# Ledger of designs, part 180: peptides against a protein of PDB entry 5FRP

Target 1, 225 residues: chain A of PDB entry 5FRP
Amino acid sequence: VEWTESIPQIIATREDISKELNQALAKTFIDSDPRVRRTSVMIFNKVPVTEIWKNITNKAIYTSLLHLAREKHKEVRELCINTMAKFYSNSLNEIERTYQNKEIWEIIDTIPSTLYNLYYINDLNINEQVDSVIFEYLLPFEPDNDKRVHRLLTVLSHFDKKAFTSFFAFNARQIKISFAISKYIDFSKFLNNQESMSSSQGPIVMNKYNQTLQWLASGLSDSTK

## One batch from the design tools (peptide; made by RFdiffusion4, then SolubleMPNN)

Design b2_p28_4_s1 (from b2_p28_4, 14 letters changed)
Fold by OpenDDE base, seed 4:
Formats: sequence, C-alpha cells, structure tokens
Structure b2_p28_4_s1 (fold): chain B 225 residues (1-225), chain A 28 residues (1-28)
Amino acid sequence: as target 1 above (225 residues)
Amino acid sequence: SELEKLLKLARQSAAGLTGKELAKEEEE
C-alpha cells in the first residue's frame, strides 16, 4: 500500500517510468488486498491524464483497471467505474490519437462498452452508478450539436453488441423519464391553478399526475440512499 | 433524423452486417 501510494509522486516527477515500475504497478491492480487495488485506481484520479498516458505504457494496467469494474469489493468497484469513465472523457478531450499510443487507445475505447455491459449484472446500485457516469463523463450534456454528435459517434463506434443493446434500452428509458418529468411539471402547474382544479378535467389530471409520480418513484433511486 | 441515421450506422457496424444485408431489411 505504501509503495503504491508513492506512485503518483513518482509519475509526476519522472518523465519515463521504467518497465519494471509499470510491471510492478500492474501487479497492484490484481492484488488480493482491496486497499492496494483502491490505491492503484486512485493513481488515475491523482495523476493528470497526460502524465498517465506518457508514463503508464503497460497495457495490462489499463486492462486491469477495466476489469475492476466487475470486482467484488464494492468500494473498489465504484471507484473504478467512476475513474474509468472520467479517464475516458479526459482522454478524449486531452489525448491525441497517435501511432505510439494506438494500443492503449484500443483498450480505452472499450470503456464505454465495459460500462454499458455492467447493466447486464442487473444490480440496481451498479445501474445507478453507470447512469451517473454516462451522464457525467461518457455522454455529457453538450449544447454544441456537432460536438455532441461527435462524442456520441465516438462512444458508439466501439460498442459491442451487448453494449449497443444496453445503449438503446438506456436511451429508451431516458426518453420515457424525460417525458414523465415534463408531464409531471405540466400537471403540477395545472394543479396549482385553482381554475383548472375546479374544471371537469381536474380529477383526470390528478389521476394522471399520481400515475406519473408513481412511475417516477419506481424508476428513480431514493436520493436519500 | 440525423441521430437515427447514426444509430443505424452504429448498429450496422456493431452487428457486422455488411451494407448489403441492411439494404435488404429496408426494402421489406
């Protein structure tokens, strides 16, 4: 653990990490101690993305990072999911595709698929986290249409069949949620209008409102948990 | 929509379906 904790500093100070160090680091990602694994993942959070790409050249490290998304230890898994999503986004934004880093990009480009494949685990907590990182890092809100489309295409271009299926399901869900929220707002406005409440449509709208709320409540995780 | 076109393209790529096979599905 102590050794692994020193790695961020080493990466920050040295231009080139030795092959040996990379190999040693790779081993920490598969260490039996979750604390070691956690610390290893944290390297990706503590070190700038540009420095990681420069100094971490062992493919096994990146592959192992992705594998930790399915690791048994909850804290490590959650950290890993957030880390890889963020790392993906940062890489897209800051790292150019070159011949030299092609092999690493081949791994990094699988992060979206890796994340979307987590939906098949059918774990509510994992699903929520994946949803979160998708919105935050993979497909963030982008007002520029061209950038948004480009990002979307980038994400989709490396999807496996399973990820693609999950993506469609997710999108369908998002559309439904958005629609429901919109209707909720409309209904709320209607209900706040006394004139509308006194109308013959009042009870009908109230019923639809309640149905919408129930649907939303069933799909949205309790913010308190 | 442009999005639909993109999704279609992505689907074709992911499924390994050659352009010829997709053309057949649109005609049916």
Scores: peptide ipSAE 0.000, ipTM 0.254, DockQ to the pose 0.033; fails the geometry check
Fold by OpenDDE base, seed 1:
Structure b2_p28_4_s1 (fold): chain B 225 residues (1-225), chain A 28 residues (1-28)
Amino acid sequence: as target 1 above (225 residues)
Amino acid sequence: SELEKLLKLARQSAAGLTGKELAKEEEE
């Protein structure tokens, strides 16, 4: 009974401690020393995504993380770009959207837009890094068409106008290629099944397959030029 | 937990620790 009566007080105390820690952490993201900022970003890499969402509740921390994508210090910036992309992907995969975490999700959902806006800096190294994290974390290879479409729609759903523009300029063709390849695989599987070929749908699928191949061939030839 | 350790480091940093001290504590 005495233990039960102490639980509310313990919870309150832990909440207070957690709040203080969050406030302290928020300050480290804006510290003048790049090493301190780097260490702060590394928290998002070293700690499981589920634990971060549970224990880091101050929205200012997440906002500050996103701002570091334009950090003057090269090492911190590069680390931040990789970290936020990975964190976004892990969050989509492992964190459910609830009423309690809505405010944090509103920030996290802007990560794709934040990354695509980096193309406007017109720096080759930044562009290459953004391309890399897009293919690795934002729009990873996914053989399931429905999952690919769902991920794409999720990424695009919170784009600002500038992000959309950059998306179409740099990634639209790549995404189309990815979808075409997936269709090619599906058609190949269908064509290898004799029972499917004998069906009334056989000729229709074959025609679509040929169109897909022609499109792929044309796209690949342009890249070799 | 690893999170608690890192949060402790963050708190210490906010309290005025130098970057060198933070790096040392992260490696421990």
Scores: peptide ipSAE 0.025, ipTM 0.434, DockQ to the pose 0.015
Fold by OpenDDE base, seed 5:
Structure b2_p28_4_s1 (fold): chain B 225 residues (1-225), chain A 28 residues (1-28)
Amino acid sequence: as target 1 above (225 residues)
Amino acid sequence: SELEKLLKLARQSAAGLTGKELAKEEEE
């Protein structure tokens, strides 16, 4: 009987503590010190996704996380982009949609759009990072067709107009890159053949090669060259 | 820090600790 009477108090205390923690955590995401913001983001990376969903119930925290994708501090921004993409993927894989977590899911479901919208910043480093996280976390390789389609539909289902536009642009770019790489390989083979270089086709191939390189250089950062 | 506390709790939960155990650890 005494045990039963203590349960409500324990639950209440636990709820209060959790609330305080969430409030404190929410403040850290907007702290002026980038180290504090970094540490806050790292929670989403270090803590299992199931525990995050269980313990972080303040929706403002998730919203703040998404805002850090446009953080001025490069390290924090890069960390945030990777973290939110990974968190999104893990959430899709491990977290069920319930009535209780609906509000959080509404925020999390905007992560793909948030990421794709970063393309509009027109920063090569950001673009490359977004490309990377898309392939790694948002639209990973999946041999199962049903799973792949389901993931794709899930990602696209919450896109705004801008996200769709960037999505198609991204796909177009991928195709172009693939072709460019293929051509580069062919050109390289040709250029390595001295006899071919001495032919009338030599200058033509060289010109195409240079054009390809210029195009690649314009769309890719130095680290990807 | 509050962050450290949260991380500790989350790790403990992930390790399969009961809610009661987690509450005790938070009070310590």
Scores: peptide ipSAE 0.027, ipTM 0.482, DockQ to the pose 0.013
Fold by OpenDDE base, seed 3:
Structure b2_p28_4_s1 (fold): chain B 225 residues (1-225), chain A 28 residues (1-28)
Amino acid sequence: as target 1 above (225 residues)
Amino acid sequence: SELEKLLKLARQSAAGLTGKELAKEEEE
């Protein structure tokens, strides 16, 4: 009975410690020293996503992370952009949406919009980095059509108007390329199956494949001009 | 660094909580 009475105090103490830690961590993201800010961002890279969601409960930390995408210090900014994109992808893959984490998800769901809005800065280096993280983390190549569509819809569902505009301007071509590649993979699988090649669907698939290749060839030529 | 200390403390705190939660689940 005495042991049971001590448990609430221990839990309360741990909650207090956790709160203090979160408050201290929140301050490091806005520290005047870029090295401190960098180290803070690196936490999101070094700690598993599940542990971050469990232990970092202060929403200000996540908001501050997103704000660093427009940081003046180049190294911190670049690190932040990569980190937030990766964190978004990992969160989608590993973290369930619950009532308890709803407030954090509301912030994390703005990451795609935050990234696409960086195109309006009109900086070539930033644009290249945003392109890179989109292909690697936001809209990675996915051969499964259902998964690909679901990811796309998830990314688009929280876009602001500016993000939509930039998405269509810069990424419409990339999405088409991804779909074309997916079709190519499907075709390759079909070709590897001899039973499928002998079917009445063989010529139809071949025609679609050729159309896809022609489209890919035409799209890639525009990027070299 | 102070940040490393905080991280270590956070990990220890998390490990302690997981151990207690697991112990409670085993007693139920």
Scores: peptide ipSAE 0.025, ipTM 0.479, DockQ to the pose 0.012

Design b2_p28_4_s2 (from b2_p28_4, 12 letters changed)
Fold by OpenDDE base, seed 3:
Structure b2_p28_4_s2 (fold): chain B 225 residues (1-225), chain A 28 residues (1-28)
Amino acid sequence: as target 1 above (225 residues)
Amino acid sequence: SLLEELLKNARKSAAGLTGKELAEKEKE
């Protein structure tokens, strides 16, 4: 019975150590030396996504990572943009959403908005990089329509107003109306199938669908003028 | 391992030494 009483203390000690390590790591992301910040960002590139989610539990680390997308040091910024996009994609593919990791997911789900908001800086190099990571990591080519629509909905589900505006502006340039309509049809079919499954995310997806429809309708109305 | 290095750096940071301060101390 005595050994059982020691287990909570051991667990607590390990948790404390883990907490201290996470706190220390969080400080490295805001270090004045860009080399330190760079090294910290590289953790997300070198360590498997599953291990990162398991070991990095301090939400401040993830928040700080996202903030580096707008930092002054060009090399660190560029690295950060690529890293967060890749990390987002890997997380979507490999990490399940649980109650325990909900707070981290709330931050990670803002990565698409963070990236699309970079277009407002009006820097050609940044724009090109954002285009690249969107194509490679956020919205990669997917021949399966259901998977493609699901990914798109996931990316859009946490967009702020500015990100939506940016998204549609760029899509309006690239997507022929016919392609937009095709996606709409696929989306509607997907939603109809998901609604039948009574998923808790149904209302959120439906709301985003409606917003997309409204935008399409408004865009079409503007183009006809 | 990279993780070990990061943990070491993190520990140093937790001790109040920033990477910049550490680099300055290593140069002394």
Scores: peptide ipSAE 0.092, ipTM 0.597, DockQ to the pose 0.014
Fold by OpenDDE base, seed 1:
Structure b2_p28_4_s2 (fold): chain B 225 residues (1-225), chain A 28 residues (1-28)
Amino acid sequence: as target 1 above (225 residues)
Amino acid sequence: SLLEELLKNARKSAAGLTGKELAEKEKE
């Protein structure tokens, strides 16, 4: 009975300790030493996403992470850009949206906009990095059309006007390519099925397939120039 | 672990020590 009565106090104490730890951690993200900031960013990269969401509850930490994308220190900035993109993707895949984590999700949902806004810096190295993380984490290759569309809509749902502008300028072609590749895969599967080829739909599918191939070929040729 | 190191740094920061001050103390 005495043990049971101590549990609420222990939980309360743990919550207090957790709060203090979160406050302390928030300070490390704004530390004057780049090494300290780097170490703090690495937490989001090395610790499982589920553990991060469970233990880091101070919204200021997540806000500070996003601000480091414009960090003056090159190494910290580059690390932050990769880390926040990966963290966004992992969160979408592994973390459910609940009432309790709503405030954190409101911040995390701004990561795509934060990344696309980096194009306005007009730095070639930053642009290349943003392109890389978009292909790897934000809008990865997905052969399932429904999943691909759902991911795209999720990414776009919280865009500001500037992010939309950047998206259309830099990524619109990439999205089209992804859809074309998906169609190509579907057509290839259809063509490999002899029963489908003998159907009345066979010639129609072949025509669409050829059009898709021509479009893909033209797009790839432009990338090699 | 990285988490442990972070927690140590966080505790030091909470105590009013900045990363710069910590680095200076490690050099002494």
Scores: peptide ipSAE 0.109, ipTM 0.605, DockQ to the pose 0.014; fails the geometry check
Fold by OpenDDE base, seed 4:
Structure b2_p28_4_s2 (fold): chain B 225 residues (1-225), chain A 28 residues (1-28)
Amino acid sequence: as target 1 above (225 residues)
Amino acid sequence: SLLEELLKNARKSAAGLTGKELAEKEKE
């Protein structure tokens, strides 16, 4: 316990130890035991993004994280896909691009391509998950047009050819889903406002809300599966 | 913290312990 508490301090004070730790961590991502790999992926979920960027400097770790998206172990793969998408989004929001972190950003910027390339596996479960993380993390619903466009351009700016192809193939669907989600949110807000509900538009909005929900329910896999 | 746990695991890995061995030790 005492040693563990000292690790952050050690990382901060000794570059050599930090390097060793990073190397050791890199090995855990390729460990034969899926539990070890899972634990390693969970670092990216549990540790604040700013701390990850500060302490994890070995490029191999990030590269290995991305590779786990295609691993055979379902649980680890699924976790990895969610993790990398979330990490990407958090990084975009919280991490500035500097000269020092440029090399890591070069890897992180490939996350969208990595995710879109998973569509070529032609696995329905993977496809559903990729769809989910795209809407949740990569291209989240954003009511601000400028922010939405900026995010979109950021995501597209590092696409490889395959990712572009996938993007265009699924773009129409994604746009529709995103629109529906946006409307759902708007309707939900409206419905939560009693003053709005009592208005002449209340019933109309409610109807549209229900239609939107039905549409979403038909296209989105049950969250329970 | 999770980071601490991971670093611990990383150290074990660096010491040549396989993930299997690590998992077994965590269960003990």
Scores: peptide ipSAE 0.105, ipTM 0.606, DockQ to the pose 0.017; fails the geometry check
Fold by OpenDDE base, seed 5:
Structure b2_p28_4_s2 (fold): chain B 225 residues (1-225), chain A 28 residues (1-28)
Amino acid sequence: as target 1 above (225 residues)
Amino acid sequence: SLLEELLKNARKSAAGLTGKELAEKEKE
């Protein structure tokens, strides 16, 4: 009987400890020191997703994580973008939707929109990173059609208007890049043929080639920066 | 657990420890 009476106190103590820890962690995400913010973001990268969902129950922490995607400090921002994308993917794969975690999922489900909205910053480095994490984590290659469609629908289901716009723009860009690369290959083959270069078509092909290169160069972040 | 360690570090950070000290502990 005495043992049973101690159980509520133990549970309460654990809840209190958890609450305190969550409150402390929430403060670290808004710390003035970028190193502290970085360390906080790394929790989501180093700790298994299942443990994070179990132990981090303060929704403000997740909200704060998402805000760091627009962080002024480059290193923290880049880390955050990668981390939240990966965390989103891992959550979709490993975490079931329950009544208890509904509020957290409501925040996590906004990660795709948060990422796609970064395109509006019009920063080439950010755009490149967003492209990368989309292909790696949000919409990874999936040979199973049902899984692929399900993932796509999940990602799109919480899009705002801006996210949809950027999504379509991104897809359009991918198509253009694919075509440009294909043309580049064809042009390269043509240019390697000396007989073709000496033909009347040579200058025309060269011009198209140069235009293609210029377009590619403008869309791709300068690898040298 | 790794989580507990990180949470402890978070507590320390919230208590005024420098980010540098936290970074050093992450390397260990």
Scores: peptide ipSAE 0.096, ipTM 0.598, DockQ to the pose 0.016

Design b2_p28_4_s3 (from b2_p28_4, 13 letters changed)
Fold by OpenDDE base, seed 1:
Structure b2_p28_4_s3 (fold): chain B 225 residues (1-225), chain A 28 residues (1-28)
Amino acid sequence: as target 1 above (225 residues)
Amino acid sequence: KIEEELKKLARKSGAGLTGKELAEEEKK
């Protein structure tokens, strides 16, 4: 009987402790030291998604995580972008939508928009990273058409106007890249043929080849910077 | 595992641990 009477107090104490922990964690996300912010983001990478949803109930933490996508510190920003994309994907796969977690889902559902809006910064490194996380986490390869369409609709369902614009621009760019790669291959085959190189078209194709390479290279970040 | 990590972070935040102290604990 005494043990049963202590259970509500233990639950209440645990809830209080959980609240205090959440408040403390929320402060670490906005700490002036980038190392503290980095460590806070790493929690989302080290802890299973189900445990995160269970134990992190303060919505301010999730909002702060999303805000770090525009962090001035490069390493923290890059970590945050990868972390939020992965967390979004894992949440879609493993977390059910309930009345209790509705407020958190309202924040998490904005992750795709948050990521697509990063294209407006017009930074090649950021663009490359966003491209990468889109293919890896937001819109991964899915052979099942119904699942693929469902995922796409889920991602788009919470887009703002700017995110939609970025989405269409992204897709258009991918088509252009694919076309350029195809042309690169064709030009390479032509130039590798000695008879073709000696033809009147040789110099023309060489010029087009170089232009194609320059265009492809211009869209890539400098790995040395 | 998450509770332990959260407790560590909470202690660090509540104790006013500087980013330097946090970095040293991650190396352990």
Scores: peptide ipSAE 0.027, ipTM 0.547, DockQ to the pose 0.016
Fold by OpenDDE base, seed 4:
Structure b2_p28_4_s3 (fold): chain B 225 residues (1-225), chain A 28 residues (1-28)
Amino acid sequence: as target 1 above (225 residues)
Amino acid sequence: KIEEELKKLARKSGAGLTGKELAEEEKK
């Protein structure tokens, strides 16, 4: 653990990380101790993306990072999911595609697919986290249409079949959620109006309101678990 | 061909399938 904790500083200070260091780091990602794995993932959070790409050249490290998205240890998994999504976004923004880094990009380009494939686990906590990182890092809101489309195409260009399926399902769900929220708002406004509540439609709208709330709530993870 | 496949996938996924449902659709 202590050794791994020193890695960010080493990467920041040294331009050339030795092959040995990369090999050692690769081992930490698959260490039996979750703390070691966690610390390893944190390297990607603590070190600037440009320095990571420069100094971490062992593709096994990146592959291992992606594998941790399915980690049994919840904390490590959650950290990994956030980390890899952020790293993907930062890489797209800051790292040029070159011949030298092609092999790493081949791995990094699979991050979206890796994330979307997590929906198949059918875990509400994972789903929520994936939803979050999609909106935050993979497909962030972009007012520029060209940039938005370009990002979308980039993300989709490396999808496997399962990821595509998941993608469409996700979008369909989001539309439904949006619609439900809209209805929730409408119903809330209606119910807040005394005249409307006293009308024959009052009970009907109340029922629909409750149904909408239940539906929305059913998609939320238990924050206590 | 890609567009057709995407449309096909969209149709399959249009219902907002859960992970389990997604897995079932992939087997089809």
Scores: peptide ipSAE 0.007, ipTM 0.318, DockQ to the pose 0.116
Fold by OpenDDE base, seed 3:
Structure b2_p28_4_s3 (fold): chain B 225 residues (1-225), chain A 28 residues (1-28)
Amino acid sequence: as target 1 above (225 residues)
Amino acid sequence: KIEEELKKLARKSGAGLTGKELAEEEKK
């Protein structure tokens, strides 16, 4: 009888400890020291997604993670953007939607919108990072049409109006970039042919080649800044 | 693993349970 009475206390103690740990972790995400915030974000990278969902139950932690995407500290912000995108993808792949985790999913489902809204900051470094995480984690290449469509619909299902606008702008930009790259390749092939270079079209193509390169370069962040 | 990391963070931030408080909770 005494042994049976001790089990609920142990379970309760573990739950209490878990709650306290979650509360402590929530505070670390809003700590004034960027090193503390960085370490907090790194938990999502070091711990398997299934363990995160199991042990981190305080919704404030997830909300705070999303807010760090707009943090002033560059390193923490960049880490956060990569982390939240990866976490989103892993969650979609490994975590089932249940009644118990619905509140967390409501937050996690806003990650795509949060990321697409970063384009409105109009920062080239941020734009490049968002581009990268979209292709790597949000909308990765998927040869299966059904899976690809399902993922796309999942990503779009929680977009706000601004995110939709950003999504269309992104796609339009990608088409333009693709076209520019195609032109670059064509011009390069032309310029590599000596007979073509010596033709009346040589200087014209060279000019177009340079313009294409300049346009492509203008969309890239300065790695020195 | 996650509990250890959480404890480490709690100690580092000073905003959560102190190491002493965590130790006391583990003893309960």
Scores: peptide ipSAE 0.025, ipTM 0.522, DockQ to the pose 0.013; fails the geometry check
Fold by OpenDDE base, seed 5:
Structure b2_p28_4_s3 (fold): chain B 225 residues (1-225), chain A 28 residues (1-28)
Amino acid sequence: as target 1 above (225 residues)
Amino acid sequence: KIEEELKKLARKSGAGLTGKELAEEEKK
């Protein structure tokens, strides 16, 4: 009988502790020190997704995580972008949708839109990172057609208009890049042939080659900056 | 594991640990 009476108190205590921890964590995400914010983001990388969903119940934490994707501090921003993309993917794979976690899912489901909206910043480094996380986490290679389609539909189902626009632009860019690379290869082969270079087409192909290279290079971030 | 990390973070937040101190703890 005594053990039964202690159960509510234990549960209440655990809930209270959990609430306090969540409140404390929420504050760290908005801390003025980038190092504190970084550490907060790292929790999502170090802790299994199932444990995160179980223990982090304050919606403000997830909202704050998403906001860090646009913060000024480069390192924290980059970490956040990778972290939120990975967390999204892991959540889709490992977390069931229930009535209890519906409100958190409503936030998590906006991660794809949040990421695609980063293209509007028009920063080459950010663009490259977003490209990377799309291929790695949002729309990874999946040989199973049903799974691939399901993932795609899931990602797109919560897109806003801006995200859709970015999505189409992204795809168009990828096609163009692929085509440019193909041309680059063809031109390179042509230019490596001495007979071809000595032909009347030599200078023309060289010009096209240079244009192709310039275009490809313009889409790449300067690794030195 | 998560509770420990959360507790650690809570302590850091509550204790007003500087970002430098946080970085040093991540390296341990």
Scores: peptide ipSAE 0.027, ipTM 0.551, DockQ to the pose 0.016

